# Peptides against a protein of PDB entry 4ASU: the designs that were tried, part 63

Target 1, 270 residues: chain A of PDB entry 4ASU
Amino acid sequence: ATLKDITRRLKSIKNIQKITKSMKMVAAAKYARAERELKPARVYGVGSLALYEKADIKTPEDKKKHLIIGVSSDRGLCGAIHSSVAKQMKSEAANLAAAGKEVKIIGVGDKIRSILHRTHSDQFLVTFKEVGRRPPTFGDASVIALELLNSGYEFDEGSIIFNRFRSVISYKTEEKPIFSLDTISSAESMSIYDDIDADVLRNYQEYSLANIIYYSLKESTTSEQSARMTAMDNASKNASEMIDKLTLTFNRTRQAVITKELIEIISGAA
Target 2, 83 residues: chain B of PDB entry 4ASU
Amino acid sequence: FTFASPTQVFFNSANVRQVDVPTQTGAFGILAAHVPTLQVLRPGLVVVHAEDGTTSKYFVSSGSVTVNADSSVQLLAEEAVTL

## One batch from the design tools (peptide; aimed at target 2 G63)

Design b2_p23_8_s1 (made by RFdiffusion4, then SolubleMPNN; from b2_p23_8, 8 letters changed)
Fold by OpenDDE base, seed 2:
Structure b2_p23_8_s1 (fold): chain B 270 residues (1-270), chain C 83 residues (1-83), chain A 23 residues (1-23)
Amino acid sequence: as target 1 above (270 residues)
Amino acid sequence: as target 2 above (83 residues)
Amino acid sequence: MEKKEEELEELKKEIEEEKEREE
């Protein structure tokens, strides 16, 4: 490689390093905020899921309509965040199909659609875009919940799949159940609950869905920002190592060129 | 007893004596060993009676309350403020 | 070294694509 080639490569890598470093800082700031906001959101969301866990709501096997909600974002450069969710969605969809269930998919974030469109296009009901630019709010979750409930798709049960935040270096793709009003109302395990007004139950279910979606968004956001921060840090480090290597190569090459020129001068060899 | 909004936690798995909640069907007092129920909150006052006799008041906008068979309670408000 | 460089170039491309989407 000529000095010119090495210089060009160095310049390119240095530019990449600058960009990745900047992105790391941005991700770090967003992560810090997300992590703070996740604390109450987790209590809130886990609280909302408590009924389903404690009541052990089961969907009858004869019920065939299943909804999968995948939660991620529109933004890339965050490692395996999107692919992890998509992988889980694919697995769940395949399992459900094998069990004779009808599966429909909702993507929260454009990346889910991007990954699954070719293989699961016919199963998509809707994709929510513009996710990840700003921190998710309960209002955002409510909008998603409302649109789902008004979509006309009468699912019996569903699964919401998202990345749960564990630490700055770890997340886990999780699945939580969602149930239709009919499934909840008909569940035998719900018999221990006093006569609940149908309207009350409907409203309750709407809140529950919004709550779970909100929770999933907060977990996903925190996981994503953390993963992006890590990915950008790794990229920056890799770039740094390459810069060092190329710099050494440059210096060696430069010395060799100088030496050659000196020899030519001394030898009189033109 | 868990009482939280999306942005704030007031109680997390705490033991309380009584919680009064504003529901769409009327005011509801949750005592120890209350029968399982689901309710939806209306805008109003939540009163939490702690075991030590202290009383805390909150205003909530909307949400849900769950009383489970194991006596656990989840009060989840869309918005809540300490009064 | 070449493999790492290729990875970084791919990353650069992804970054550019992401910027274009945000705009």
Scores: peptide ipSAE 0.288, ipTM 0.919, DockQ to the pose 0.840
OpenDDE base, seeds 1, 3, 4, 5: peptide ipSAE 0.281, 0.272, 0.286, 0.288; ipTM 0.915, 0.918, 0.920, 0.920

Design b2_p23_8_s2 (made by RFdiffusion4, then SolubleMPNN; from b2_p23_8, 9 letters changed)
Fold by OpenDDE base, seed 4:
Structure b2_p23_8_s2 (fold): chain B 270 residues (1-270), chain C 83 residues (1-83), chain A 23 residues (1-23)
Amino acid sequence: as target 1 above (270 residues)
Amino acid sequence: as target 2 above (83 residues)
Amino acid sequence: MEAQEEELKKLEKEIKEEEEEEK
């Protein structure tokens, strides 16, 4: 490579490094906020799931309609965040189909649709876009919940799939159950609960759904920002290493050029 | 007893003597070993009676309350403020 | 080294694409 070529490459990689460093910082700031906001959200969300865990709600096998909600975002450059969710969605969909269930999919974040579009487009009910630029709010979750409830798809049970935050270097794709009002109302395990007004139960379920969605969004966001931060850090380090290598190559090439020029001068060839 | 909003935790798996909640069907007190139930909150006052005899008051907007068979309680308010 | 550089260039393209999508 010529000195000019190496210089161009150096400039390019340095620019990439600058960008990735900047993105790392942005991701770090968003991560810090997300992690802080996740603390209460987790308590809130886990609390909302407590009923389902304790009651051990089961859907009868004759009930065939299953909803899968995949939670991620619109934003890339966060490692395997989206692919992990999509992978589990695919697995779950396949398992459910094999069990004779009807599966419909909701994507929270456009990346889910982008990954699953070719193979599962016919199963998608709706995709929620504009996710991930701003921290999710309970209002956002409520909108999603409402849209789901108004979608006309009368699911019996469902799965919400999202990345649970474990640490700055670790997340785990998890699934939590969602149940229809009818499923909850008819569940034998719910018999221990006092007679509940149908309207109360409906409202309760609406809150429950919104709560779970909110929780999933907060977990997902924290995981995503952490993963992005890590990805950008790794890219910055890789760029740094490349810069060092290119610099060495530049220096060697420069020396060779100088040597050649000196020889030419001494020999009178130029 | 867990009492939280999406943005704030007031109690996390705490032991309390009694919690008074405003529900759509009426206000009721949750005591130890209360029968399992599900309720929806209406705007109003939540009163938490701690084991030490202290009482804390909160205003909640909406939400849900769950009393489980194991006596665990989840009070989840959309919005809540300390009074 | 070349593979690494290509990967970084790919990343740059992805970053640019992401930025354009955000506009």
Scores: peptide ipSAE 0.391, ipTM 0.927, DockQ to the pose 0.837
OpenDDE base, seeds 1, 2, 3, 5: peptide ipSAE 0.385, 0.384, 0.385, 0.386; ipTM 0.921, 0.926, 0.925, 0.927

Design b2_p23_8_s3 (made by RFdiffusion4, then SolubleMPNN; from b2_p23_8, 10 letters changed)
Fold by OpenDDE base, seed 1:
Structure b2_p23_8_s3 (fold): chain B 270 residues (1-270), chain C 83 residues (1-83), chain A 23 residues (1-23)
Amino acid sequence: as target 1 above (270 residues)
Amino acid sequence: as target 2 above (83 residues)
Amino acid sequence: MEEQEKKLKELEEEIKKELEELE
């Protein structure tokens, strides 16, 4: 490679490094906020799931309609955040289909649809876009919950799949159950709950769904920002290493050129 | 006893003597060994009576309250403020 | 080294695409 070629490559990689470093800082700021907001959201969300865990609600085998909600965002450059959720969704859908269940899918974030549109387009009910530009609010979750409840799809049970935040360097794709009003009302384990009015139960379920969605969004957002921060950091480091290597090559090439020129001068060669 | 909003935690797995909640069917007190129940909150006053005799008051907008068989209680308000 | 450089170039393209989507 000529000195000009090496210089061009160096300039390109340095520019990449600047961009990735800047993106890292932005992701870090968003992560810090997300992590702070996740603390109360986790308590709130886990509290909402307590009923389903304690009541051990089960769906009869003869019930076949299953809903899968995948939670991610619209934004890329965050490692395996989206592919992890999509992979889990595919696995769950395949398992349910093998069990003779009807599966429908809701995507929270455009990236889910981008990954699954070719293989699972017929199973999609709706995709919620414009996720990830700003931190999710309870209002956002409520909108999604209402849309789901008004979708006309009468599922028996479902699952919400999202990345749970573990640490700045770790997340885990997890699944939490969602149940229809009919499934909850008919569950034998619910008999111990005293004097539950049908209207009360319906309203309770609406809150429960919104709560779970909100929780999943907060976990997902925190995981995504941390993953993006890590990805950009890794890219910056890789760029740095490449710059070092190219710089060495440049120096060696420059020395060779100078040596050649000196020899030509000494020899009298034009 | 857990009492939280989406943005703030007031109690996290705490032991309390009594919690008074405003529900759509009326206000009621949750005592130790209360029967399992599900209720929806209406806007109103929540009063938490701690074991040490301390009483704390909160205003909630809406939400849910769950009393489980194991005596665990989840009070989840959409919005809540300390009074 | 060449593979690493290729990956960085691919990343640059992804970044450009992402930035365009934000605008």
Scores: peptide ipSAE 0.259, ipTM 0.912, DockQ to the pose 0.888
OpenDDE base, seeds 2, 3, 4, 5: peptide ipSAE 0.258, 0.108, 0.231, 0.253; ipTM 0.916, 0.891, 0.915, 0.917

Design b2_p23_8_s4 (made by RFdiffusion4, then SolubleMPNN; from b2_p23_8, 8 letters changed)
Fold by OpenDDE base, seed 5:
Structure b2_p23_8_s4 (fold): chain B 270 residues (1-270), chain C 83 residues (1-83), chain A 23 residues (1-23)
Amino acid sequence: as target 1 above (270 residues)
Amino acid sequence: as target 2 above (83 residues)
Amino acid sequence: MEEQEKELEKLKEEIEKEKEEEE
């Protein structure tokens, strides 16, 4: 490789390093905010799920309609965040299909659609785009919940799949149940609850759905930002190592060229 | 007793004596061993009576309240502020 | 080294694509 070639390569890698460092800083800032906002969101979301855990709501086996909601974002460059969700969605869809269930899919974030489009396009009901540019709000979750409830699609049971934040270096893809109003109202385990007005139950379910979606978005966002920060850090380190190697190569090559020129001068003068 | 909004936690698995909540069907007090119920919040005053006799007041917008058979309570408000 | 360089170049392309989509 000529000195010019090495110089070009160095310049390119240095530019990449600059970009990845910048992206790391941005991701770090977003992560810090997301983690802070996740604390109350987790309490809120877990609180919303308490009913389903305690009531042990079961869907009758004869009910076949299952909804899968995958939660991620529109933005890439965050390691395995999207692929992890998609993988679990695929697994769940396959298991449900094998059990004779009808499966429909909702994607929160365009990346879910991008990954599953080829294999599961016919199962998609809707994809929510413009996710991940701004921190998710409860309003955003409410919009998603409302659209789902008003979609006219009748499901018996659903699964929301998202990445739960564990630490800056760890997340886990998890699944939480979503139940239709009919499933909740007909559940035997709900008999211990006093006569609940149908309108109250409907409204309650709307909040519950919004709550769990909000929670999932907050978990997902925090996981994503941490993963992106890590990915960009790794890229920056890799670039740094390459710069060092190329610099050494450059220096060696330069010395060789100088030596050759000196020999030519000496040999020509002789 | 858990009381939270999407952005703030007021109580997390705390033991309280009584919680007064504003619901669409009317305000009711949640005591120990209250029957399981689901309610929707209306805008109004939440009053939490702690075991030590202290009383805290909150204004909530909308949301839900769940009383479970195990006496656990989840009060989840869309918006809530301390008074 | 060449493989690592190719990976970084791919990353650059992905970053550029992401920026274009965000605009």
Scores: peptide ipSAE 0.329, ipTM 0.923, DockQ to the pose 0.888
OpenDDE base, seeds 1, 2, 3, 4: peptide ipSAE 0.323, 0.323, 0.315, 0.325; ipTM 0.917, 0.922, 0.921, 0.923

## One batch from the design tools (peptide; aimed at target 1 D140 V143, target 2 E78)

Design b2_p24_1 (made by RFdiffusion4)
Pose (drawn by RFdiffusion4):
Structure b2_p24_1 (pose): chain A 181 residues (1-270 with 5 gaps), chain B 83 residues (1-83), chain P 24 residues (1-24)
Amino acid sequence: ATLKDITRRLKSIKNIQKITKSMKMVAAAKYARAERELKPARVYGVGLIIGVSSDRGLCGAIHSSVAIIGVGDKIRSILTFKEVGRRPPTFGDASVIALELSIIFNRFRSVISYKTEYSLANIIYYSLKESTTSEQSARMTAMDNASKNASEMIDKLTLTFNRTRQAVITKELIEIISGAA
Amino acid sequence: as target 2 above (83 residues)
Amino acid sequence: SEEEEELEEAVEEYNEKLAELLAE
């Protein structure tokens, strides 16, 4: 309730809002890179339960929608392949998955809407390239919604700060008048 | 005729005369009228004879060539670079 | 760099295993 507590809390939630807004544009830039590389990947990959995701969270209902194997550390987290989503998926990554060894992944449509031999590694590559395009755009909205929630939280606390600031001024003033009187 | 690597796409549904291709057993020049076959590649060159008579030379490390029941061929390699 | 070298080796090993299966 003290001004010091409110000033500290404002700076704390402003830090979160700046970071979440900073990841909205990052997910927007990485999504633009992912869609640029999805066009040649879709024309390349055309011709057992495999779950395709990533280690990196903060992407909304992507890991929860997909429901030994299992690519993406966040899919084993419910009940394996680790270290994906930090860097764009290469064909070599899809090759290692095929080397260690009917498939579930998120297909890219737009920024809002989604759906859940040598040839076998091409399907894994097709899923990896589709998944990260899906994971990034979903994260673009998840951090956009978080940036909205943190801003609404700052507005409510600013009103509290103005009430407390007025209450401190009047209290100090009363202590002066009474001390005089 | 479709020729693509994971990185870049060289030909998108040609419309081409013939394509020389490296295969595990020697080499195969795929004409417009060729038998439906499924074949796996080896380290070798790919020569693309364009419809206007010109030539295109690329290199292939490995992959697969697929010629369907119709007059359609899809050639895909892990890496294809020039030169 | 080291991870790229490991991936290139893994791709070569995978191609060798496929060539062995085709030889069978």

Design b2_p24_1_s1 (made by RFdiffusion4, then SolubleMPNN; from b2_p24_1, 12 letters changed)
Fold by OpenDDE base, seed 3:
Structure b2_p24_1_s1 (fold): chain B 270 residues (1-270), chain C 83 residues (1-83), chain A 24 residues (1-24)
Amino acid sequence: as target 1 above (270 residues)
Amino acid sequence: as target 2 above (83 residues)
Amino acid sequence: EKEEEEKKKAIEELNAQLAAALAA
């Protein structure tokens, strides 16, 4: 490689390093906010899921319609955040299909669709875009919930798949159940609950769905920003190492060029 | 007893004596060992009676309340403010 | 959007360069 080539490469890597460092700082700021906002959101979301856990709602085996909601975002450069959700979605879809279930998919965030469009395009009902530019709000979750409920797809049960935040260096892809109004209303385990008006139950379910979606979005966002911060940090470190290596190569090459030029001068071959 | 909004937690797995909630079907008090029920909140006043005798008041916009068989209660409001 | 795409391309290029350097 010529000195010019090495210099060009050095400049390129240095520029990339500046970009990755900047992105790291942005991700760090977003992470800090997301983590703070996740604390109440987790209590809120887990509270909403408590009913389904305690009531042990079971879907009859004869019911075949299953909805998978994958939660991620539109933005890349966050490691395995999107691929982990997609992988879990694929696994779940395959298992359900093998069990004779009909599977439909909803993607929250465009990246899920980007990964699954070739293999699962026919199973997609809708993809929600414009996710991840701003921190998700309860209003956003409500809009998604409403659209799902109005989609016309009469699922019996479903799964929401998202990355649960563990720490700044760890997330886990998890699945939580969702149930249709009909499944909840017909569940034997719900008989212990006092005479619940059908309208009340419907409204309750609407809130429940919005709550769970909101929770999943907050977990996903926190995980994503943390993963992005880590990815950008790693990229910056790798760039730094490359800069050091190239700088050494540059110095060696420069010395060799000088030596060669001196020899040519001394030998009169010039 | 858990009482939270999407953005704020007021009670997290706390032991309380009584919670008065405004529901679409009317206001009712949740006591210890209340029968399991599901209700939807209407805008109104929530009153939490703590075991130590402290009473706290909140205004909620909407949401849900769940009373489970194990006596756990989840009060989830879309918006809530301390009064 | 353009800035994000540029950043994405830059990171992809970096990753490719890093992979090439590690293979080398």
Scores: peptide ipSAE 0.025, ipTM 0.851, DockQ to the pose 0.012
OpenDDE base, seeds 1, 2, 4, 5: peptide ipSAE 0.018, 0.020, 0.021, 0.021; ipTM 0.839, 0.849, 0.856, 0.850

Design b2_p24_1_s2 (made by RFdiffusion4, then SolubleMPNN; from b2_p24_1, 10 letters changed)
Fold by OpenDDE base, seed 3:
Structure b2_p24_1_s2 (fold): chain B 270 residues (1-270), chain C 83 residues (1-83), chain A 24 residues (1-24)
Amino acid sequence: as target 1 above (270 residues)
Amino acid sequence: as target 2 above (83 residues)
Amino acid sequence: EEREEELKKAIEELRKKLAEALAA
């Protein structure tokens, strides 16, 4: 490689490093906000899930319709965030199919569809795009919940799959249950609850779905920004190492060129 | 007793004496060992009576309230403010 | 979005170049 080639390569890598450092800073700022907003969202979301955990709602085995909601975003460069959710969705879909269940999929974020399009395209009901540019709001979750309820797909039970935030260096893909109004109203475990008006129960379930979606979005966003920050940091370090190696190569090549020129001068080879 | 909005937590697994909530079917008080029930909130006043005798007032919008068999309560409002 | 894809390609290229440099 000529000195000119090495110099061009060095310039290119330095520019990439500047970009990755800038992206790291942006991700760090978004992470800090997301982590702060996750604290109340977690209490809110876990509170909404308490009924299902305590009532131990079971879906009859003869019911076959299952909905899988995968939660991620539209944005890349965040490590295994999207692939982890997609992997668990695939596993769950396969297990349900083996059990004789009908499976439909909803993707929150375009990346889920991108990963699963080839193998599961026929199972997708809808994909929500424009996720991840702005922090998710309860309004956003309500819109998703409403669209799901109005989709016309009458599922019996479902699963929402998302990345739960653990720490700045750790997330875990998790699954939480979703139940239809009919499943909840017919559940034997619900008999201990006082006479619940049908309209009240319907409204309650609409809130519950929106609450769970909101919670999942907040967990996902925090995990994503943390993972992106880490990915950009790693990229910046890799770029730094490459710059060091190329700089050494440049110095060696420069010495070789000087030596060659001196030999040519001494030998009289014009 | 848990009372939260999407953006703020007011109570997290706290022990309280009584919670008065505005529901679509009317306002009711949640006491210790209240029967399990599900309700939806209407815009109105929430009053929390703490074990120490203090009373806190909140205005809430729409939402839900759950009373479980184990006496745990989840009050989840879309919007809530301290009064 | 286009900018992110370009960045992704650049990062992948960087990783490839790094791997090549380490193998040499």
Scores: peptide ipSAE 0.024, ipTM 0.836, DockQ to the pose 0.011
OpenDDE base, seeds 1, 2, 4, 5: peptide ipSAE 0.020, 0.000, 0.020, 0.022; ipTM 0.842, 0.817, 0.848, 0.838

Design b2_p24_1_s3 (made by RFdiffusion4, then SolubleMPNN; from b2_p24_1, 11 letters changed)
Fold by OpenDDE base, seed 5:
Structure b2_p24_1_s3 (fold): chain B 270 residues (1-270), chain C 83 residues (1-83), chain A 24 residues (1-24)
Amino acid sequence: as target 1 above (270 residues)
Amino acid sequence: as target 2 above (83 residues)
Amino acid sequence: MERERELERAREELRERLAAELAA
């Protein structure tokens, strides 16, 4: 490689390093906010799931329609965040199909579609785009919930798959159940609840769905920002190491060129 | 007793004496060993009576309230403010 | 929408460049 080639490569890597450092800082800021906002969101979301956990709602085996909601974002450069969700979605879809269930998929964030388009395109109902630019709000979750409820797909049971935040260096892909209004209303375990008005139950379910979606978005966002911060830090370090190596190569090559030129001068003067 | 909005937690698995909630079917008081029920909140006043005799008041917009068989209660409001 | 697409394209390009540079 000529000195010019090495110099060009150095310049390129230095530019990349600047970008990755900048992205790290942005991700760090977003992470700090997301973590703060996740605290109440988790209590809120877990509270919403309490009914399903306590009532132990079971879907009859003869019911075949299953909905999978994958939660991620539109933005890349965050390690395995999207692939982890997609992997879990694929696994769940395969298991359900093997059990004779019909599976439909909703993607929250364009990256889910990007990963699953080739293999699962026919199973997608809708993909929500423009996710991840701004922190998710309850309004956003409500819109998604409403769209789902109005989609016309009459699922019996569903699964929402998202990355649960554990720490700045750890997340876990989790699955939480979603039940249709009909499934809840017909569940034997719900018999202990007093006569619930159908309209009340419908409204309750709408809130429940919005609540769990909101919760999943907050968990996902926090996980994503932390992962991006880590990924950008790693990228910056890798770039730094490469710069150091190339700089050494440059210096050695330069010295060799100088030595050669000196020898030529000395030999020509002789 | 858990009482939260998407952005704020007021009570997290706390023991309370009574919670008065505004529901679409009317306001009702949740006491110990209340029968399991699901309700939807209407805009109005939530009053929490603590075991120590203190009373706190909140205004809520919409949301849900769940009373479970194990006496756990989840009050989840879309918006809530302390009064 | 267009700006977000441009940003995503830019990010993808950056990722590809980064991957290429780090693989080299």
Scores: peptide ipSAE 0.017, ipTM 0.824, DockQ to the pose 0.015
OpenDDE base, seeds 1, 2, 3, 4: peptide ipSAE 0.016, 0.010, 0.016, 0.005; ipTM 0.812, 0.807, 0.816, 0.822; seeds 1, 3 fail the geometry check

Design b2_p24_1_s4 (made by RFdiffusion4, then SolubleMPNN; from b2_p24_1, 10 letters changed)
Fold by OpenDDE base, seed 3:
Structure b2_p24_1_s4 (fold): chain B 270 residues (1-270), chain C 83 residues (1-83), chain A 24 residues (1-24)
Amino acid sequence: as target 1 above (270 residues)
Amino acid sequence: as target 2 above (83 residues)
Amino acid sequence: AEREEELRRAREELRERLARELAE
């Protein structure tokens, strides 16, 4: 390689490093905020899931309609965040299909569709875009919940799949159940709950769905920003190492060029 | 007893004597060993009575309240403020 | 003759140096 080639490559890698460092800082800031906001969101979301855990809602086997909600974002460069969710969605969809269930998919974030469109395009009901640029709000979750409830798809039960935040270096893809109003209202385990008005139950379920979606978004966002921060840090380190190697190569090549020129001078060759 | 909004936690698995909540069907007081029930909140006043006799007041917008068979309670408000 | 030999040696030394520098 010529000195010019090496210099061009160095410049390119340095520019990449600058970008990755900048992205790392942005991700770090977003992570810090997300982690702070996740604390109350987790209490809120886990609280909303408590009923389903305690009541142990069962869906009859003859019920065939199942909804999978994958929670991710529109933005890449965050390691295995999106692929992890997609992988679990695929696994769940396959298992449900093998059990004779009808499966429909909702993607929260464009990356879910990007990964699954070729194999599962016919199963998608809707994809929510413009996710991940700003921190998710309860309003956002409410909009998603409302659209789902008004979609016309009469699912019996479902699964929401998202990355749960563990630490700055760890997340786990998890699944939480969602149930239709009909499934909840007909569940035998709900008989212990005193004379629940149908309108009350409907409204309760709407809040529950919004709550769970909100929780999942907050977990997902925190996991994503942490993963992006790590990915950008790794990229920056790799770039640094490459810069060092290329710099050494540059110096060696420069010396070789000088030596060649000296030989030409000594030999009288132009 | 858990009382939270999406952005703030007021009580997390705490023991309280009584919680008064505004529901769409009217006033609802939750005491120890209350029967399991589900309710939806209307905008109004929440009053939490601690075991030590302290009373705390909150204004809530909307949300849900769950009383479980194990006496656990989840009060989840969309918005809530301390008064 | 001596100068020619000196130049030859210098060229060879430089070629060897170049080879080392290019190989590294």
Scores: peptide ipSAE 0.025, ipTM 0.814, DockQ to the pose 0.004
OpenDDE base, seeds 1, 2, 4, 5: peptide ipSAE 0.020, 0.021, 0.020, 0.019; ipTM 0.807, 0.814, 0.816, 0.816; seed 1 fails the geometry check

